# Peptides against a protein of PDB entry 3T6J: the designs that were tried, part 162

Target 1, 375 residues: chain A of PDB entry 3T6J
Amino acid sequence: PIVESYIGFIESYRDPFGSRGEFEGFVAVVNKAMSAKFERLVASAEQLLKELPWPPTFEKDKFLTPDFTSLDVLTFAGSGIPAGINIPNYDDLRQTEGFKNVSLGNVLAVAYATQREKLTFLEEDDKDLYILWKGPSFDVQVGLHELLGHGSGKLFVQDEKGAFNFDQETVINPETGEQIQSWYRSGETWDSKFSTIASSYEECRAESVGLYLCLHPQVLEIFGFEGADAEDVIYVNWLNMVRAGLLALEFYTPEAFNWRQAHMQARFVILRVLLEAGEGLVTITPTTGSDGRPDARVRLDRSKIRSVGKPALERFLRRLQVLKSTGDVAGGRALYEGYATVTDAPPECFLTLRDTVLLRKESRKLIVQPNTRLE
Target 2, 372 residues: chain A of PDB entry 3T6J as posed
Amino acid sequence: PIVESYIGFIESYRDPFGSRGEFEGFVAVVNKAMSAKFERLVASAEQLLKELPWPPTFEKDKFLTPDFTSLDVLTFAGSGIPAGINIPNYDDLRQTEGFKNVSLGNVLAVAYREKLTFLEEDDKDLYILWKGPSFDVQVGLHALLGHGSGKLFVQDEKGAFNFDQETVINPETGEQIQSWYRSGETWDSKFSTIASSYEECRAESVGLYLCLHPQVLEIFGFEGADAEDVIYVNWLNMVRAGLLALEFYTPEAFNWRQAHMQARFVILRVLLEAGEGLVTITPTTGSDGRPDARVRLDRSKIRSVGKPALERFLRRLQVLKSTGDVAGGRALYEGYATVTDAPPECFLTLRDTVLLRKESRKLIVQPNTRLE

## One batch from the design tools (peptide; made by RFdiffusion4, then SolubleMPNN)

Design b2_p18_6_s1 (from b2_p18_6, 10 letters changed)
Fold by OpenDDE base, seed 1:
Structure b2_p18_6_s1 (fold): chain B 375 residues (1-375), chain A 18 residues (1-18)
Amino acid sequence: as target 1 above (375 residues)
Amino acid sequence: MTLVVTDGSYPVGPLVDP
């Protein structure tokens, strides 16, 4: 078998300022079959990057072909096992040196093992479809999230010599119609400037890229989905995201007005964006469970994903990227924290829904390390 | 960066800070 490993200070999710990495490491075996799908995705990456909703001037000047591998984890030392990884976590290095992507396939498999009777907040009619396509949709989402999410976008930089990596006279901000007015100075990084929101903001951008690009037929074809299957994968991917946005409320602390998990905060933000789009795209309905206690249902109108959802996500994703590229911390914080705010305002009443989410919460899973044997 | 997934209960990924 082909073995891969890494070790070092990698992820900063446990740092309140998003700067200090946690020491972690893994040993894994390459899944050749799934890796082949990601290789095809890599081969299409340069073209797919052009489908993202920002001008080429806001994308990397030079495409750097990354490595993308699906891995089955044998051991992982750290605070948690991710589903996917994109390294390094420095945008400047991603722009100049490239990056590596991995999907932790057997971690995803564990996430897929949800029993039908334990699926909360879904309509009964969606449960079987959700169970069937959750796994495949996650594979698509992880691939897009890592490769084209974290792997996309340009930071505007002025170097130590005063030179810019963009043409100040010709590059136009698509949101304002004006020339670029802010950028990263020498020594400034994404994490150093955006600090407390950097990790969650970036995860939100990457998740949004996944949702946006999964609508592209070429992406689904790469993963082996066509026709009705492709449409079901799209639907379940979007459904999973809006459901996750509701579940995210578990990780909000009302008393401190803060989030305790960056990815869940990101998913809540996406939910808020899609709710704001209106037109019946997403509906959250409080209900009463069979036990007589509070429950809820999330509904996604499949027919409105492209007509309502995509345009809303396009606008939002473009704003995320433009603010990131220009180093506009004030604008970025205002946008992101606005969507990340949790109140009890109608119609959603998110604080009340949070109580429902907590009430329906299941026991925490234990991740058990697998063993190997010769057969 | 890492992607954290959930099965509808708890995320698979980094632990939540208290």
Scores: peptide ipSAE 0.019, ipTM 0.572, DockQ to the pose 0.161; fails the geometry check
Fold by OpenDDE base, seed 4:
Structure b2_p18_6_s1 (fold): chain B 375 residues (1-375), chain A 18 residues (1-18)
Amino acid sequence: as target 1 above (375 residues)
Amino acid sequence: MTLVVTDGSYPVGPLVDP
């Protein structure tokens, strides 16, 4: 088999400042069959990048065709096993040298294992659909998240010689209508500059790209979904995200005002954005379970995804990118921390909902290292 | 960057509260 591996100080999720990488490594084998669909996505990436809600000047100057491979993990040494990977993590390297994407197929398979009776916070009418399409929707989301999420956007940089990687006279900030007034200086990176919010912010951007682009017919076609199936995949992908935003409360520590998981924080932020959009798009309703204890239901109006959800996400995603590109830490922090704040204010009462989430929490899954066999 | 897919029961690794 074709073997893939990486090792080193790669992910900085465990660093409070988002800068110091945790030492990790994996060994995996290439799943050729599963890689084929991601190759099709790569083939369309250049065109799909144009669908993102920022000007081309905020996108990478050159499209560098990445690899995207589905991997079956044999061993993973680290604090957690991801479902997908985009490396390297330095944005400057991504835009100048390129990047690689991987989907950890057998990890995804574990993530797909959901029993109906254990599925929390969904309406009964959505459960069967959710179970049916969760896996396929995850494939779509992971592919978009890695390839077009982490793989998109440009950082404006002034190098050590004073040269800019953008035209200061012609590039306009779409949010302000003005010329670019901030950028990264030599030696500054995304992580060093945005520090405590960098990891979660970037995950939020990538997740948002996934939700946004999954609405594009070409994306669904690439993954083999058409007609009603495509619409169901879209619905379940968005439904999964809003549900994840609720589940994310498990990873918030009220006493420390801290999030313990960057991706879950990101998903909560997205939930907040979609709730803010209003118009009945997303509804979280506290309920009483059959056991007489607190429960909750998340409802997503599928008919409003395109009319209400997409525009809200578009505006938010554009702001994320613009603030990232320009190195506007103050603006970025204000935006992101605003949505990441967890209070018990009505109507949502998120701290109360957190108690419900914790009450309904399922046991943590155990990942068992696989073996290979000769047939 | 890596994506961690979780439904609340998926292992996400040990992150330390401040």
Scores: peptide ipSAE 0.019, ipTM 0.592, DockQ to the pose 0.169
Fold by OpenDDE base, seed 2:
Structure b2_p18_6_s1 (fold): chain B 375 residues (1-375), chain A 18 residues (1-18)
Amino acid sequence: as target 1 above (375 residues)
Amino acid sequence: MTLVVTDGSYPVGPLVDP
């Protein structure tokens, strides 16, 4: 078998300032069959990057073909086990040197395991479909998230010699219609500038890329989905995201006005964006469970994903990227924290919903790491 | 960057959907 590993201070999710990495490591074996799908995705990456909702000037100047491998994890040491990885975690290096992607296939398999009777907050009519397509949809999401999410976008930089990596005279900010007014200076990084919101913001961008691009027929084809199956994968992927946004409330601490998990915060932000889109796209309805206690239902109107959801996500995703590219911390913080704010304001009453989420919380799941055998 | 899926059982990680 082909063995992959990494070790070191890699992810900074546990650093409030997003700068200090947590010590992490894994040993994994390549899953050749799943890797083939991701290789096809890589082969289409340059084309798919053009589908992202920002001008080419805000995308990397040169596409650097990355590696993308599906891995079955043998051992993982860290505070959390990821579904996918994009490294290095330095945007400047991603632009100039390239990057690598991995999907942790057997970790995803654990995530796929859902018992119908324990599946919370979904309509009954969606449960079977959700269970059926949860795994496949998540494979798509991970691939897009890592390769085209984390792997996309350009940071505008002025180097130590004063040279810009963009044409100051011709590049226009699509949000303002003006020339670029801010950029990263020598020594400034994404994490150093955006600090407390950097990790969650980037995860939100990457998740949004996944949702946005999963609508593209070529993406679904790469993963082997066509016709009704492709549409079901799309639906379940979006449904999973909006559900995750509700579940995310568990990771919000009202007393401290903070989030304890970057990805869940990101998913809540996406939920807020899609709720803001209106037109019946997403509906969260408080209900009463069979036990007489508070419950809730999330409904996603499938027919409105492309007509309502996609445009809303497009606008939001473009804003995320533009603010990131230009190093506009003030604008980025205002945007992101605005959507990340949790109140009890109607109609959603998110703090009340949080109580429901906590009430319906299941017991902690344990991931037991596998072993290998010779055959 | 790392994609993490959680069911709420873990404050900063593991990939299990509820």
Scores: peptide ipSAE 0.019, ipTM 0.612, DockQ to the pose 0.187; fails the geometry check
Fold by OpenDDE base, seed 5:
Structure b2_p18_6_s1 (fold): chain B 375 residues (1-375), chain A 18 residues (1-18)
Amino acid sequence: as target 1 above (375 residues)
Amino acid sequence: MTLVVTDGSYPVGPLVDP
């Protein structure tokens, strides 16, 4: 088998300031069959990047073809096991040297195992479809998230010599209609500037890219979905995201007004964006479970994904990218923390919903890492 | 950057402690 490994101070999720990496590492074997799908996605990446909702001037100047591999993890050492990885975590290196993507296939497989009777917060008519397409939709989302999410966008930089990596006279901020007024200075990084929101903000951008681009027919074709199947994969991917946004409330600490998980905060933000879009796109309805205790249902109107959801996500995603590119920490924080705020204000009453989420939470699963033997 | 997933009961991935 082809063996891959990585080790070092990689992810900064455990640092309150988002700067210091946690020491982690893995040993894995390559899944050739699944890797082939991601290779096809890589082959289309340059074209798909053009579909993202920002001007070319806010995208990388040169497309650097990355590697994308599906891995079956033999061992993982760290505070938690991810489903996908994009490395290095330095935007300057991603822009100049490139990056590598991996999907941790057997980790995803564990997440795919869902019992229908234990599936919370979905309408009954969605449960079977959700169970059927959760796995395939995750593969699509992970691929897009890592490759075209984390792998997209340009940071505007002034180097130590005073030179800019963009034309100050011609590049226009699409949100303001004005010339670029802020950028990263020498020694400034994404993490150093955006600090406490950097990780979650970037995850939110990457997740949003996944949702946005999964609507593109070419993406579904790459993964082998056509016709009704493709539409079902799209629907379940979006449904999973809005459900995840509700589940995310578990990781909010009201007493401290903080989030304890960057990805879950990101998913809640996306839920808020899609709720704000209105027009019946997303509905969260408090209910009573069969046990007589509080429950809830999340409904996503399939017919409004493209007409209502896509435009809302487009606007939001563009704003995320523009603020990131320009190093506008104040604007970025205002935008992101605004959507990340959890209150009990109607109509959503998120703090009340949080109680419901906690009530319906199952015990944490134990992930048992595999072993190998010679036969 | 890594993607953390959820199975509907508990997310797979790290938890950030204050």
Scores: peptide ipSAE 0.020, ipTM 0.585, DockQ to the pose 0.153; fails the geometry check

Design b2_p18_6_s2 (from b2_p18_6, 10 letters changed)
Fold by OpenDDE base, seed 5:
Structure b2_p18_6_s2 (fold): chain B 375 residues (1-375), chain A 18 residues (1-18)
Amino acid sequence: as target 1 above (375 residues)
Amino acid sequence: MTLVVTDGSYPAGPLVDP
């Protein structure tokens, strides 16, 4: 088997300021069959990057073809096991040197194991479809998230010599219609500037890229989905995201007004964006469970994903990228924290919903990592 | 190689589906 490993100070999720990496590592075996799908995605990446909702001037000047492999993890040492990884976690290096993507296939497989009777917050008519397509849709989401999410977008930089990596006279901010007014200076990084919101903001951007690009037929074809199956994969991917946004409330601490998990905060933000879009796209309805206790249902209108959801996500995703590219921390923080705010205001009453989420929370799963032996 | 997961909700880790 082909063995891959990494070790070092890599992910900064445990640093409140998003700057210091946690020491982690893994040993894994390459899954050749699944890697072939990601290779096809990589082959299409340059074209798919053009589908993202920002001008080419806000995209990387040169596409650097990355490696993307699916890995079966033998051992993972760290505070949490991811489903996917994009490294290095330095945007400057990603722009100049490139990056590598991995999907942790057997971690994803664990995530696919859902019992119908334990599946919370979905309509009954969605449960079977959700169970059927959760795995495949998640493969699509992870691939897009890592490769075209984390792997996309340009930071505007002025180097130590005063030179810009963009034309100040010709590049226009698509949100303001004006020339670029802010950028990263020498020594400034994404993490150093955006600090407390950097990790969650970037995850939100990457998740949004996944949702946005999964609507593209070419993406679905790469993963082997066509016709009705492709539409079901899209639907379940979006449904999973809005459900995850509700589940995210578990990771909010009202007393401290903070989020304890960057990805879950990101998913809540996306939920808020899609709720704001209105027009019946997403609805969360408090209910009473069969046990007589509070429950809730999330509904996503399939027919409105493209007409309502896509435009809303497009606008939001473009704003995320523009603010990131220009190093506009004030604007970025205002936007992101606005959507990340959890209150009990109607109609959603998110703090009340949080109580419901906590009430319906299942016991934490224990992940046991395997050993290998010769037979 | 398969990870063994006990019954319950997913621990939310990086990009782990809850």
Scores: peptide ipSAE 0.023, ipTM 0.612, DockQ to the pose 0.079
Fold by OpenDDE base, seed 2:
Formats: structure tokens, sequence, C-alpha cells
Structure b2_p18_6_s2 (fold): chain B 375 residues (1-375), chain A 18 residues (1-18)
């Protein structure tokens, strides 16, 4: 088998400032069958990048074809087990040298295992569909998240010689209608500049890219879904995200006004964006469980994903990218922290919902690292 | 960047409902 590995100080999610990497590593085996799907996605990446809701001037000047491989993890050392990886974690290098993508297939498989009776916060009518398509939809999401999420967008940079990697006279900020007024200076990075929000913000951008692009028919075709199946995959992907946004409240600490997990914070932000869109797209309803204790239901109106959800996500995602590209920390922080704020304000009453989430919390899955054998 | 599915240690957590 083809073996891949990495080791070092790679991910900075545990650093409050998003700069210091945690020591981690893995050894994995290539899953050829699953890798073929991601290879097709890579082949379409340049075209799909054009579907993202920002001007070409905010996208990479040159598409650098990455590797994308599905891996079965044999061993993983770290505090968190990923579903997907995009490396390096340096945007400047991604732009100039390229990147690699990995999907950890067997980790995803573990994540797919859900018992119907333990599936919280969904309508009964959605549970079977959710269970059926959670895995496939998540494969789509991970692929898009890594390749076209983390792999997309341009940072505007002025180098040490004073040269810009963009035309200051012609490039227009689509949000302001004005010329670009801020950029990254020599030595400034995404993480150094956006600091405390950098990791979660980027994850939010990547997740949003996944949701946005999964609506594209070509994406579903690449993964082998057609007709009703494709629509179900889309629906479940979006449903999973809004549900995850509710579940995310577990990782908020009210007393400290902080989030303990970057991806969960990101998912909550997306939930807030989709709730703000209104028009009955997303509804969270407090209920009473069969045990007489507090419960909740998340409803996503399938018919409004494209008409209401997509435009809302488009606007939000564009703003995320523009603020990232221009190094506008003040604007980025205002936007992101605004959506990341957790209060008990009506109608959602998120702090109260958090209590419900905690009450309904299931035991964490234990991932046992696999063995290999020769036959 | 890494999409986290689950975390073996606090404070990070799983992507999906356990």
Amino acid sequence: as target 1 above (375 residues)
Amino acid sequence: MTLVVTDGSYPAGPLVDP
C-alpha cells in the first residue's frame, strides 16, 4: 500500500492566538477508490473556483493543481482527529507553491455511525434520510471544504520591495465599491493578523464554501449522485450544518464568553447567518422530550435552500473573503464576532438552548486506531 | 487547516453528534 505521513507543529487550534502549532502526526494508507473521487474534484477545481462569490481578482492568480488523497489512518497523534487536512497552513505558500489535501476516510466512517434513537434535534421525518446520506454528504463537504475552501482566495500583499500582488488602480472591493485600502505587509500572515479569530474564521469560510458549492450539479456528479439522490445529499449536508450549529453551543463557555472549538464556533456562525436569512429557512423549536425534559428540533426547509439559503450564504461568504483578502481585521472581527456572540435574546434564546444541548449530550465516541493485516 | 471530526481531549470536540 501507499503510505503517507506527516509530523510536526501543524495545527494551531489550541493556541488562543492561532499562531503556535500543536505537535501532531499521522501514518495512513491511501484509499485508492475514494481518492479517485477527489481526483475528479481536483480536475474540476479551477472551474469550480470561478463559481465562488467573489471577483476573480480576489481569487488566486494561478491555479496550482494540488494533490487530493483519501487516507485510512493507521495512527494519529494529536488532541483532535480530523476528517480532512489542507496543508501547508500558510496562505502565502498556498498561493505561490500550492497545497495538498487529505480526506481521512476511516475517520469519516466513524463519524457516520449514528444510531437513530440517539440522533438529537432532528424531526422524525428527517432522521432516516439523515442517517442514509450523512456519510455521503460529509464526503462532499470535506472535499469542498479542503480543496475549494482552504484552497481558495487570494491575500493582497505588498512585498518587502513595495510591490503589490494586485493592481491597486483597477481592483475594486466588491463590498465597498472602492479601491483596495488595506493589505498584508511583508511578514504579516493570516494568523498573525487576525489572531484570536483566525482559525475559526477560516474554518467558517471553508465550511461555507462547502455548503455553497455543494449546490452545484457538477459537484454532485463528481461524487456519483444524480437526481433525487443528489438533492437529498444537498439537503442532508445543509441540515447537518444547521444541526451542528446548534450542537456547537456545547463548546461555548458563557462565563468566559469564549469558544473552545474553532470548527464548532464556525458552525454556529453559519447557523446564525442562515437564521438571519429568515423566511422560514431554518427554525429551531424548543420542545419536550418523551422523558418530560427539555428538547429541541431543528427544521430546514428544503425548498428554500437555493432561494433563501444560497443568497444569504453568498453574501456572507463574499464578505468573509473580502475582509480576509484585504487584511481588514477590524471589519473581519466585527463581522465574525457579531455572529459568534451567544446571548439569551429572543427568539432563539441560545443560552437556554445551550442548556438543552448539554442535557441531550451523548457520550463522545471513542476512536480506536485500526490494525492492518496481510492476507 | 484541518476539519476536525472529533477530539480526544478538551477543549475541542466532535463535528457530529456522538
Scores: peptide ipSAE 0.021, ipTM 0.634, DockQ to the pose 0.162
Fold by OpenDDE base, seed 1:
Structure b2_p18_6_s2 (fold): chain B 375 residues (1-375), chain A 18 residues (1-18)
Amino acid sequence: as target 1 above (375 residues)
Amino acid sequence: MTLVVTDGSYPAGPLVDP
């Protein structure tokens, strides 16, 4: 088997300022079969990047073909096991040297193991479909999230010599219609500048890229989905995201007005964006469970994903990227924290929903012992 | 690869359910 590993100060999710990496490491075996799908995605990456909702001037000047593999993790040392990884985490290195993507396939497999009776917050009519396609949709989402999410976008930089990596005279901010008014100065990084929101903001951008691009037929084809299956994968991917946005409330601490998990905060933000889109795209309905206790249902109108959801996500995603590229911390924080705010205001009453989420919370899955076998 | 999974508390990954 092909063995891969990494070790070092890598992810900064545990740093309140998003700057200091946690020391982590893993040993994994390459899953060749799944890696082949990601390889096809990589082969299409340069073209797919053009589908993202920002001008080419806000994209990397040169595409550097990354490696992308699916890994079965034998051991992982860290505070949490991710589903996917894009490394290195330094934007400058990603832009100049390239990056590698990995999907932790067996971690996803654990997440795929869902019992119907334990599946919360979905309509009964969606449960079987969700169970069937959750895994495949995750594969798509991970690939897009890592490769085209984290792997996309340009930071506008003025170097130590005063030179810009963009043409100040010709590059136009698509949101304002004006020339670029802000950028990263020498020594400034995404994490240093956006600080407390940097990780979650970036995860939100990456997740949004996944949702946005999973609508593209070429992406679905790469993963082997066509026709009705492709549409079901799309639906379940979006449904999973909106459900995750609700589940995310577990990771909000009302007393401290803070989020404890960057990805879950990101998913909540996406939920808020899609709720704001209106037109019946997403509906969260408080209900009463069979046990007589509070429950809830998330509904996603499949027919409105492209007509309502995609445009809403497009606008939001473009805004995220523009603010990121220009280093507009004030604008970025205002936008992101606005969507990340959790109140009990109607109609959603998110704090009340949080209580429901906590009430319906299932035990967390822990990876204890991996076993390998030849098939 | 097969994973033995137990109940408990563990931080959620990027795409893993909480």
Scores: peptide ipSAE 0.024, ipTM 0.626, DockQ to the pose 0.087; fails the geometry check
Fold by OpenDDE base, seed 3:
Structure b2_p18_6_s2 (fold): chain B 375 residues (1-375), chain A 18 residues (1-18)
Amino acid sequence: as target 1 above (375 residues)
Amino acid sequence: MTLVVTDGSYPAGPLVDP
């Protein structure tokens, strides 16, 4: 349809247990021109899913071709306005019935209007490149995040009749080398089992898929990037993620030891993973601003993205998926909360960096409903 | 599931994806 809408209890980000949806709704118009690149991505999705770092047994048995449309939002009622959406939010339905993806194009356009002088925590040499490629790189990230992130992976399930959707005798856990020892039972869902970490964990998985697959030449070609441009898009996408991980500290509450935003928590986790990889891939350096107050710089060595970053992300992403597939809440929580922990331990001193982030925080922008115009 | 760029939730989140 040219006009799309949804309304209801959809996203559970505001539920402490990740189970109850917030009532939200939108009305949007299809942007046909912007949808074309996502259609190309959909056409390649089945093949690209095979590039993800888990065995086929941990991927969906059957690829169901989804819709992917770019939308210009006329109105959005809810606590947050997304850049992209993947629905339904039920993995069982995604596996059996399919899903739909949307990119909120005009929301993305607003996000790209960054003034150079307001761009925090980047090296001066990266700012112009960042501004130039932020939009294009984010288009890639959104497409991958929704379609191949949220749209990927299998949950191992035992149904009410006792039947399994996987072969218990032959499927091997790639992390342990053993047979599958846990799964979702009848009535159990991703959200019900992983509860407090479910939303952020899934967003982290989806973001990681985006970073991982954006390295694939076919993906970049789909979006029209080749040669030096493709490499710049990759670099800026990864740079944006590590920067976002630092900015995420705004949404951590030290006194309560909790996160207030699922996506930002996810981005911090990814930053921690890439920092752990070491070898000079990512560096966060405290500095002093021109105003004499604390500042910081994030550096990403582009030459180490493939050699250091990709392997680190591959291992992490595989672990996320395996733990998700098997319903291993204990293992999943241990992994995720480990990376989501914020301390002031050296060398990063994240709590100190948080103070810097808060100090450099920009004023909150306002989102206003757009005008429509007949052209 | 969504990729959030703007968040008006309590507490208020960013309106520009970092």
Scores: peptide ipSAE 0.020, ipTM 0.645, DockQ to the pose 0.157

